# Ledger of designs, part 49: peptides against a protein of PDB entry 3HUF

Target 1, 320 residues: chain A of PDB entry 3HUF
Amino acid sequence: MWIIEAEGDILKGKSRILFPGTYIVGRNVSDDSSHIQVISKSISKRHARFTILTPSEKDYFTGGPCEFEVKDLDTKFGTKVNEKVVGQNGDSYKEKDLKIQLGKCPFTINAYWRSMCIQFDNPEMLSQWASNLNLLGIPTGLRDSDATTHFVMNRQAGSSITVGTMYAFLKKTVIIDDSYLQYLSTVKESVIEDASLMPDALECFKNIIKNNDQFPSSPEDCINSLEGFSCAMLNTSSESHHLLELLGLRISTFMSLGDIDKELISKTDFVVLNNAVYDSEKISFPEGIFCLTIEQLWKIIIERNSRELISKEIERLKYA

## One batch from the design tools (peptide; made by RFdiffusion4, then SolubleMPNN)

Design b1_p12_8_s3 (from b1_p12_8, 4 letters changed)
Fold by OpenDDE base, seed 4:
Structure b1_p12_8_s3 (fold): chain B 320 residues (1-320), chain A 12 residues (1-12)
Amino acid sequence: as target 1 above (320 residues)
Amino acid sequence: DEEIEKFEEEEE
């Protein structure tokens, strides 16, 4: 989201979130959803127009800001952005930091992009929330992105957390829920005057972790916890692969259970399967190898003695 | 304070 602050109390010492939309900026406007009052005699009554675009699909992957357009409203001294005079037709900016000077005002409006990019675990929740979040200037998507800052966990009561949720947790992405999204949607008007009224996602995250036994206390409890072990996995999911890498595993990939030969077994401590393959093929598992699902692995990983638990299962099947 | 006052040309 875009946040503006200013020097010299020209914004009354307040930080303001700018959502996608158009704002008239000037001395003689009243703060509302389409106006930004600036308090300086060197600023025109109606000085500039700010237009913030909705996030693009590219912004979800890059973590780039919503496009910020600035137009001078034919003022005497013009408008500058990053020390450059705004062109007569207006200019558009994709920089994460904008220093906006209105006329001869000695104090700048500082616009900065607060990174917030929300990944959804499922398409249904994305479909439900994407429009509202985009209107907040928040990029949204389903696919993993290095730009993701938040991950929406689906609260299905009684279900195991998904691989996406597991991976998001290990990546140190802030996990949020539908309750946070609902709260986020309600604050839109309140944050006009004070950006500090934005709900803290970290508090939501802490509450999720505290109240759900499917999470360890921290990602650090799991990251590299299986260093020195080797696994084989079915080449079906990039997220699953990345998850196993974050556990510190050496990973071999195979395309079918038939590819699990004696050589692979000799180099592999256990095999990670998806639920469908595990359930369908459990009768045909190779002898002498520990096969488990990612969900079963996760249940072991969250235990304090995860290494001992895995070692015991490996030994049990090796000597069986 | 005084230097700030000098640049208060009222933009109409």
Scores: peptide ipSAE 0.034, ipTM 0.668, DockQ to the pose 0.280
Fold by OpenDDE base, seed 5:
Structure b1_p12_8_s3 (fold): chain B 320 residues (1-320), chain A 12 residues (1-12)
Amino acid sequence: as target 1 above (320 residues)
Amino acid sequence: DEEIEKFEEEEE
């Protein structure tokens, strides 16, 4: 989201969130959803127009800012952004930091981009929330991105956490739920005067982890916890692969269960399967190999003695 | 406060 602050109390000592939309900026406007009052004698009554675009799909992957358009409203001394005069037709900016000078005002409006990108675990929740979140200047998507800051877990009562949720947790992404999204949608008006009123997702995250026994105490307890072990998996999911890498596993990939030969078995401690393959083919598993789902593996890795537990299971099946 | 104000030409 865009946040503006200013020197010399020209913004009344307050920070403000700028959501996607159009703002008239000037001395003789009243602060509301479409106006920004700036207090200086050197600023025109109506000085500039700021237009913040909704996030693009690219912004979800890059964590880049919503496009910031500035137009001078034919003022005597013009408008500058990053020491450059704004062109007659206005200019658009994608920099994360903007120093906006209105006329001869000695104090600048400092606009900075606070990165927030929300990944969703399922397309239904994305479809429900994407429009509202985009109107807050928050990029949204389904795919993993290095720019993701938050992850919305699917709240299915009594189900195991998904691979996406497991991976998001180990990647140290802030996990949130629908309750946080609802709260975000309600604060839009209250944060006009004070950007500090924006809810902190870390409190929501702490509550989710504390109240759910399916999470380990910390990501650090699980990262590289299985270092030295080797697994094989079907070449199906990139998220599953990345999750297993974060556990410190050496990973071999195969295309079908029929490709699990004696050589692969000799180099592999266990095979990781998705639920569908595990349930359908459990009768035809190769002899002498430990096969498990990611969810079964997760139940082991959240235990304090995960290395001992997995070693016992490997031994049990090698000598059966 | 007062000294900075003296040189600010009012924008129209």
Scores: peptide ipSAE 0.034, ipTM 0.666, DockQ to the pose 0.275
Fold by OpenDDE base, seed 3:
Structure b1_p12_8_s3 (fold): chain B 320 residues (1-320), chain A 12 residues (1-12)
Amino acid sequence: as target 1 above (320 residues)
Amino acid sequence: DEEIEKFEEEEE
């Protein structure tokens, strides 16, 4: 989201969130969802127009800002952004930091981008929330992204957490739920006067982790916890691969169970399978190798003695 | 301070 602040009390000492939309900026406007009052005699009654676009699909993957358009409203002294005069037709900016000078005002409006990108684990929830979140200037998607800051966990009571949730946790993404999204939808007007009124996602996350025994105490408890072990994985998902990498595993990939030969077995401590393959093919597993699902692996890695547990299972199956 | 005041009068 874009946040503005200014020097010299020209914004009355307040920070403001700018959501996607159009704002008239000037001395003689009243602060509302479409106006920004700036208090200086050196600023025109109606000085500039700010237009913030909704996030692009690219912004979800890059964590880039919503495009920020500035237009001067035919003022005597013009408008500058980052020491450059705004062109007659307006200019668009994708920089994360903007210093906006209105006329000869000695104080600048500082706009900065606070990155927030929300990944959804569930496409139905994405479909429900994406429009509203985009109107907050929040990029949304289903796919893994290095720009992802938040991850929406699906509340299915009594189900195991998904691979997406596991991976989001290990990536130190803030896991949130629908309750946080609901709260975000209510604060849009309140944050006009005080950007600090934005709901703390970390509180939501803390509550999720505290109330769910499927999470370790921290990502650090699991990251590289299986360093030195080797696994083979059926090439099914990138998220599964990345999850196993974060555990510190050496990973070999295979396309079918038939590719699991004696050579692969000799170099592999265990095989990771998806649930569908595990359930359907468990009768056809090669002898002398430990096969498990990611969910079964997760149950082991959240234990304090995960390395010992894995070692015992490997030994049990080598001598069976 | 005085230079700022001079610029303030010119945009009124």
Scores: peptide ipSAE 0.028, ipTM 0.660, DockQ to the pose 0.362
Fold by OpenDDE base, seed 1:
Structure b1_p12_8_s3 (fold): chain B 320 residues (1-320), chain A 12 residues (1-12)
Amino acid sequence: as target 1 above (320 residues)
Amino acid sequence: DEEIEKFEEEEE
């Protein structure tokens, strides 16, 4: 989201969130959803127009800012952004930091991009929330992205957490739920005058972790916890692969259970399968290898003695 | 204070 602050109390000492939309900026406007009052005699009554676009699909993957358009409203001394005069037709900016000077005002409006990108675990929740979140200037998507800051966990009552949720946790993404999204949607008007009223997602995250026994106390408890072990996985998902990498596993990939030869067995401690393959192919598992699902692996990983537990399971099946 | 006043050319 875009946040503005200013020097010399020209914004009344307030930080303001700018959502996608159009704002008239000037001395003789009243702060509302479409106006930004700036207190300086050096600023025109109606000085500039700011237009913030909704996030693009690219912004979800890059964590880049919503496009910020600035137009001078035919003022005497013009408008500058990053020491450059705004063109007569207005200019558009994709920089994360904008120093906006209105006329000869000695104090600048500082606009900065607070990166927030929300990944969803399921398409249904994305479909429900994407429009509203985009209107907050928050990029949204389903696919894993290095720019993701938040991950929406689906509250399916009584289900194990998904691989996406496990991976989001290990990569230190802030896990949130629908309650946080609902709260975000309600604060849109209240944060106009005070950007500090933006809800803290870390509180939501702490509450999720505290109330769900499927999470370890921290990602650090699990990261590299299986260092020195080797696994093979069916090449099914990138998230599963990345999850296993974060556990410190050496990973071999295969396309079918038939590709699991004696050589692979000799260098592999266990095979990780998705639930569908595990359930359908359980009777055809290669002899002398421990096969488990990611969810079964996760149940071991969250235990304090995960290394001892996995070692015992490997030994049990090698000598059976 | 005085330096701020020098830049207070009121834009109309």
Scores: peptide ipSAE 0.034, ipTM 0.672, DockQ to the pose 0.281

Design b1_p12_8_s4 (from b1_p12_8, 5 letters changed)
Fold by OpenDDE base, seed 2:
Structure b1_p12_8_s4 (fold): chain B 320 residues (1-320), chain A 12 residues (1-12)
Amino acid sequence: as target 1 above (320 residues)
Amino acid sequence: DEEIEKFAKEEE
């Protein structure tokens, strides 16, 4: 989201969130959803137009800002952005920090981008929320991204957390739920004058961890907890691979259970399977190897004695 | 600055 601040009390000491939309900026406008009053004798009554675009698909992957357009409204003293005069037709900016000088005003409006990118675990929730979040200037998507700041967990009562949720937790993404999205949707009118009124996603995240026994107290409790163990997995899920890497596992990949030869067994402590393969092929598991699902592995990893629990299961199957 | 005071009084 874009936030504006200014020196010399020209914005009345207030910070303001600028959502996607158009704003008239000047001395003789009233603060509302489409106007920004600036208190200075050196600026025009109607001085500039700011236009913030909705986020692009690219912005989700880069964490870049919504495009910020500035147009001078044919003023006597002009408008500058980052010490450059704005062109007659207006200019567009993708920088995360903008110093906007209106006319001869000795104080600048400072615009800065607060990065917020929300990943969704399922397409249904994305379809419900993407439009509203984009109107807040928040990029949204389904795929993993290094720019992702927040991850939406689907509240299915009584279901295990998904691999996406497990991975989001381990990579230290802030996990949020539908309650936080509902709260964000109501904030648009209340935060016009105070950017600090944005809901705290960390409070939502703390409540999710506290109220769900499927989460450890911190990602650090699980990261590299299985260092020194080796696993094999079916080459079907990139998220599953990244999750197992964050656990400190050495990973081998295979295409089918029939590809698990004596060499692979000799260097592998256990095999990780998806639920569909685990349920369909239980009868055809290779002898002398421990096979489990990622959800079964997660239940072991969230325990404080995870290494001892896995070692016992490996030993049990070597002697069975 | 006399120029700024003049501008502030002008209807622009």
Scores: peptide ipSAE 0.293, ipTM 0.907, DockQ to the pose 0.599
Fold by OpenDDE base, seed 3:
Structure b1_p12_8_s4 (fold): chain B 320 residues (1-320), chain A 12 residues (1-12)
Amino acid sequence: as target 1 above (320 residues)
Amino acid sequence: DEEIEKFAKEEE
């Protein structure tokens, strides 16, 4: 999201979130959803137009800002952004930090991008929320992204957490739920006057973790916890691979259970399968190797003695 | 700056 602040009292000492939309900026406008009052004698009554675009798909993957357009409204003293005069037709900016100078005002409006990218685990929830979140200037998507700051967990009562949720947790994203999204939808008007009124997702996250025994106390409890072990996995999920990497596992990939030969078995401590393959093929597992699901692995990983537990299971099934 | 004061008055 874009946040504006200003030096001196030209913004009345307030910070403001700028959502996607158009704003008239000037001395003689009233603060509302489409106007930004700036108090200076050197600023025109209607000085500039700011236009913030909705996030692009690229912005979700890069964590880049929503495009910020500035147009001077034919003012006597012009408008500058980052010490450059705004062109006659306006200019568009993708920098995360903008110093906007209106006319001869000695104080600048400082616009800065607060990175927020929300990944969804559930496509139905994405479909429900994406439009509203994009109108807040928040990029959204399903795929993993290095720019992801938040992850929406689908709370299905009695279900195990998904691989996506496990991975989101280990990569230290803020896990949120629909309750937080609902709350975000209500604050749009209140944050016009005070950007600090933006709800903190960390409280939601803390509550999710505290109330769910499927989470360890911290990602650090799990990261590299299986260092020195080797696994093989079916090449089906990139998220699963990244999850296993974060556990410190040496990973081999195979395309089918038939590719699990004696050589692979000799180099592998266990095989990780998705639920569908595990349930369908459990009767056809190769002898002498421990096969488990990611969810079964996760249940071991969240235990304090995970290394001992996994070692015991490997031994039990290798010699069975 | 006299120019700014003039500007502020002319845009009234």
Scores: peptide ipSAE 0.294, ipTM 0.906, DockQ to the pose 0.826
Fold by OpenDDE base, seed 4:
Structure b1_p12_8_s4 (fold): chain B 320 residues (1-320), chain A 12 residues (1-12)
Amino acid sequence: as target 1 above (320 residues)
Amino acid sequence: DEEIEKFAKEEE
């Protein structure tokens, strides 16, 4: 989201979130959803127009800002952005930091991009929330992105957390829920006056982790916890592979259970399967190898003695 | 600054 602050008291000492939309900026405008009052004698009554676009799909993957357009409203002293005079037709900016000078005002409006990209684990939830979140200037998507800052877990009561949720947790992404999204939708008007009224997602995350026994206390408890072990994985998803890498596993990939030969078994401590393969082919698992699902692996990893638990299962099957 | 004070009084 875009946040504006200013030196001195020209913004009354407050920060403001700028959502996608159009704002008239000037001395004699009243603060509302489309106006930004700036208190300075050196600026015009109606000085500039700011237009913030909705996030693009590219912004979700890059963590780039919503496009920020600045137009001078034919003022005597003009408008500058990053020491450059704004052109007569206005200019568009994709920089994460903008120093906006209105006329001869000795104080600048500092606009900065606060990174917030929300990944959804569930396409139905994305479909439900994407429009509203985009109107908050929040990029949204389903696919993993290095720009992802927040991850929406689905509140399916009684279900195991998904691989996406596990991976988001290990990536130190702030996990949020539908309650947080609902709260975000209510603050849009209140944050006009004070950007600090934006709800803290980290508090939501802490509460999720505290109240759900499927999470360890921290990602650090799991990251590299299985260093020195090796696994074989059915080539199914990139997220599953990345999850296993974050556990410190050496990973071999295979396309079918028939590819699990003596050589693979000799260098592999266990085999990770998807639920469908595990359930359908459990009767035909290769002898002498420990096969489990990612969800079963996760249940072991969240235990304090995860290494000992896995070692016991490996040993049990070597002597069976 | 007299220029700024003048400007502030103008209808701009």
Scores: peptide ipSAE 0.293, ipTM 0.908, DockQ to the pose 0.587
Fold by OpenDDE base, seed 1:
Structure b1_p12_8_s4 (fold): chain B 320 residues (1-320), chain A 12 residues (1-12)
Amino acid sequence: as target 1 above (320 residues)
Amino acid sequence: DEEIEKFAKEEE
């Protein structure tokens, strides 16, 4: 999200979130959803137009800012952004930090991009929320992204957490729920005067973790918890692979259960399967190998004695 | 700055 602040009390000492939209900036405008008052004698009554675009799909993957257009409204002293005079037709910016100088004002408006990218675990929730979140300048998507800051957990009562949720937790993404999304939808008016009124997702995250026994106390409890163990997995999910890597596992990949030979078994402590393969192929599992699902693995990982539990299961099946 | 004061008056 774009946030503006300024020195010299030209913004009345307040920070403001700029959502996608158009703003008239000047000395003689009233602060509202489309106007930014700047208190300086050295600026025009109506000095500049700021236009912030909605996020692009690319912005979800890069964590880049919504495009920020600045246009001078034919002022005597012009407008500068990052010490460069704004062109007659306006200029567009993709920099995360903008120093906007209106006329001869000795103080700049500092615009900075606070990255917020929300990943959804399911397409239904994305479909429900994407438009509203994009209107807040928040990129949204389903796919994993290095730019992802938040992950929406679907509250399906009685379901195990998904691999996406497990991975989001381990990569230290802030897990949020519908309550936070609902809160975000209401802040648009309140944050005009004070950007600090933006709800902290960390409180939502703490509440999710506290109220769900499927989470460990911290990601650090699970990260590298299985260091020294080796697994093989069916090459079906990148998220599953990354999850297992974060556990500190050495990972081998295979395309079918038939590819699990004696050599692979000799080097592998256990095989990780998806639920569909586990349920369908349970009768055809190779002898002498411990096979489990990611969800079964997760149930072990969240225990304080995870290493001992896994070791016991490996031993039980190797010597049975 | 005389120019700013003039400008402020012209835009008042």
Scores: peptide ipSAE 0.289, ipTM 0.906, DockQ to the pose 0.832

## One batch from the design tools (peptide; made by RFdiffusion4, then SolubleMPNN)

Design b2_p13_1_s1 (from b2_p13_1, 7 letters changed)
Fold by OpenDDE base, seed 5:
Structure b2_p13_1_s1 (fold): chain B 320 residues (1-320), chain A 13 residues (1-13)
Amino acid sequence: as target 1 above (320 residues)
Amino acid sequence: SEIEKELEEEEKK
């Protein structure tokens, strides 16, 4: 999201979030959803127009800012952004830091981009929330992204957490839920005067972990916990592969269960399957190898003695 | 603030 603050008292010592939309900036305007009051004699009654665009799909993957447009409203002394005079038709900016000078005001408005990108675990929740979050200047998506800062856990009562949730946890993404999204949707008016009123996602995350026994105490308890073990996996989602890598596993990939030969078995401690293949192919599992789902693996990994548990299962099948 | 006082004085002009 865009946040503005100013030198001196020209913004009354307050920071403000600029959501996507259009703002008239000037001395003789009242702070609201479309106006930013600036207090200086050197600033025109109506000085500039700021326009924040909604995030693009690209912004979700890059963590780039919503486009920031500045137009001078035909003022005597103009407007500058990053020491450059704004053109007559206005200019658009994609820099994460903007120093905005209104006329001859000795104090500048500093706009900075705070990256927030929300990944969703399911398309239904994305469909429900994306529009509202985009109107907050928050990029949203389903796919894993290096720019992802937050992850919305799918709340299905009585279901195991998804691979996406597991991976989000291990990569130290802030896991949030619908309660946090609801709270975000309500803050739009309250943060006009004070950007610090933005809700803390970390408290939501702490509560999720505390109240759900499917999470380990920390990501660090699981990262590289299976170092020295090897697995084979069916060529499934990239998230599944990345999850297994974060566990410290050596990973081999195969295309079908029929590709699991004696050579692969000799080099592999266990086989990881998706739920669909596991359920459909239980009868055709290769002899002498431990086959499990990612969800079953996760249940072992969250235990304090995960290495011992896995070792016992491997031994049981190798020496049977 | 001093700035607010100064603005109030100029808006009266």
Scores: peptide ipSAE 0.030, ipTM 0.653, DockQ to the pose 0.456
Fold by OpenDDE base, seed 1:
Structure b2_p13_1_s1 (fold): chain B 320 residues (1-320), chain A 13 residues (1-13)
Amino acid sequence: as target 1 above (320 residues)
Amino acid sequence: SEIEKELEEEEKK
């Protein structure tokens, strides 16, 4: 989201969130969803137009800002952005920091991008929320992205957490739920004049973790917890691979269970399978190797004695 | 406020 601040009380000492939309900026406008009052004698009654576009698909992957357009409204002294005069037809900006000078005002409006990108684990939830979140200037998507700041956990009552949720947790992404999204949608008008009224996603996250026994106390409890162990996995999911890497595992990939030869078995402590393969091919598992699902692995990882537990399971199958 | 007074003075210009 774009946030604007200014020195010299020209914004009345307030930080303001700018959502996608059009704003008339000037001395003689009233603050509302489409106007920004700026208090200075050197600023025209109607000085500039700011237009913030909705996020692009690219912005989800880059964490880049919504495009910020500035147009001078035929003022005597013009408008500058980052010390450059705005062109007659307006200019568009993708920089994360904009210093906007209105006319000869000695104080600048400082616009900065607060990165917020929400990944969804569930396509149905994405479909439900994407439009509203985009209107808040929040990029949304399903695919893993290094730019993601928040992850929407699917609340399926009584189900194990998904691999996406596990990975989001280990990546230290703020896990949120639909309650946070709902709250975020309701505050749109209230945060216009005070950016501090933005909902605290960390509090939502803390509550999710506290109320769900499927999470360890911290990501740090799990990161590199299986250092020194080796696994093999089917090349099925990038998230699964990244999850196993964060556990400190050495990972070998294979395309089918038939590719698991004696050499691979000799170098591998256990095989990680997805649920579909585990359930369908359980009878055809190679002898002498421990096979488990990611969900079964996660249940071990969240325990305080995870290394001892996994060692015991590996040993159990070597002697079976 | 001083700000309101400044706004009023400029509306007269």
Scores: peptide ipSAE 0.030, ipTM 0.653, DockQ to the pose 0.460
Fold by OpenDDE base, seed 2:
Structure b2_p13_1_s1 (fold): chain B 320 residues (1-320), chain A 13 residues (1-13)
Amino acid sequence: as target 1 above (320 residues)
Amino acid sequence: SEIEKELEEEEKK
């Protein structure tokens, strides 16, 4: 999201969120969803137009800002952005920090980009919320991205958390739920004059973790907790692979259970399977190897004695 | 001030 502040009292000492849309900036406009009043004798009645575009697909992957367009409204002294005069037809900016000078005003408007990118675990939830979030200037998507700041967990009562949620947690992404998205949808008008009224996602996250026994106390409790163990995984999910890497596992991949040879078994402590393969092929598991699902593994790694628990299960199956 | 006069001229546009 774009936030504006100003030097001196030209914005009445307030920080304002600028959502995607068009704003007329000047001395003789009233603050609303499309106008920004600036209090200075050196500023024209209608001085500039700011236009903020909705997020692009690229912005989701890069964490870049929504495009910020500035046009001078044919003022005598013009408008400058980052010490450069705005062109007659207006200019577009993709920098995260903009210093905007209106005419000869000794104080500048400072615009800065607050990075927020929301990943969804479920395509149905993305379809439901993406339009509303884009209108807040928030990039959204399904695919993993290094730019993601927040992850939407689907609340299915009584179900295990998804691999996506597990991975988001270990990546230290702020996990949020539908309640936070609902709250975001209500604040749009209230944050016009006070950017501090934006709801804190970290508080939502803390509440999710506190109230759900499927989460450890911190990601640090799980990261590298299985260092020194080796696993084999069915080559079906990149996200599952990255999750196992964050646990500190050495990972071998296979395409089918029939590809698990004696050499692989000799180097592997356990096999990680998806639920579908685990349920369908229970009878055909190779003898002498421990097979489990990611969800079963997760239940072990959230325990304080995860290494001892894994070791005990491996030993039990070697001597059976 | 000279600035106030210049702004008053912009106000007439």
Scores: peptide ipSAE 0.044, ipTM 0.767, DockQ to the pose 0.061
Fold by OpenDDE base, seed 4:
Structure b2_p13_1_s1 (fold): chain B 320 residues (1-320), chain A 13 residues (1-13)
Amino acid sequence: as target 1 above (320 residues)
Amino acid sequence: SEIEKELEEEEKK
């Protein structure tokens, strides 16, 4: 989201979130969803137009800002952005930091991009929320992205957390739920005067972790917790692979259970399977190897003695 | 100041 603040109390000492939309900026406008009052004698009654575009698809992957357009409204002294005069037709900016000078005002409006990029665990939740979040200037998507700052956990009562949720947790992404999204959707009007009124996603995250026994206290409790162990997995999910890497596992991939030969078994401590394969093929598992689902693995790794638990299962099957 | 006069002219627009 774009946030503006200014020196010299020209914004009344307040920070403001600028959502996608058009804003008239000037001395003689009233603060609302389309106007930004700036208190300075050196600023025209209607000085500039700010236009913030909705997020692009690229912004989801890059964490780049919504495009910020500035147009001078034919003022005597013009408008500058980052010490450059805004062109007659307006200019567009993709920089994360903008110093906006209105006329000869000695104080600048500082616009900065607060990165918020929300990944969804499932298409249904994305379809429900994407439009609203995009109107807040928040890029959204399903795919893993290094730019993601938040992850929406689908709270299905009584279900295990998904691989996506597990991975998001280990990546130190702020996990949020639908309650946070609902709250976020309601703040649009309240944050016009004070950007600090944005709900704290970290508080939401802390509450999720506290109230759900499927999470360890911190990602650090799980990261590299299985260092020195080796696993094999079906080459099906990139997220699963990345999750296992974050556990510190050496990973071998196979295409089918039939590819699990004696050589692979000799180099592998356990096999990680998806639920479908585990349930369908449990009768045909290779002898002498510990097979488990990623969900079963997760239940082990959240325990304080995860290494001992894994070791016991490996030993039980190797010496049986 | 000359600046104040220039600003007063902008205030009339």
Scores: peptide ipSAE 0.046, ipTM 0.770, DockQ to the pose 0.067

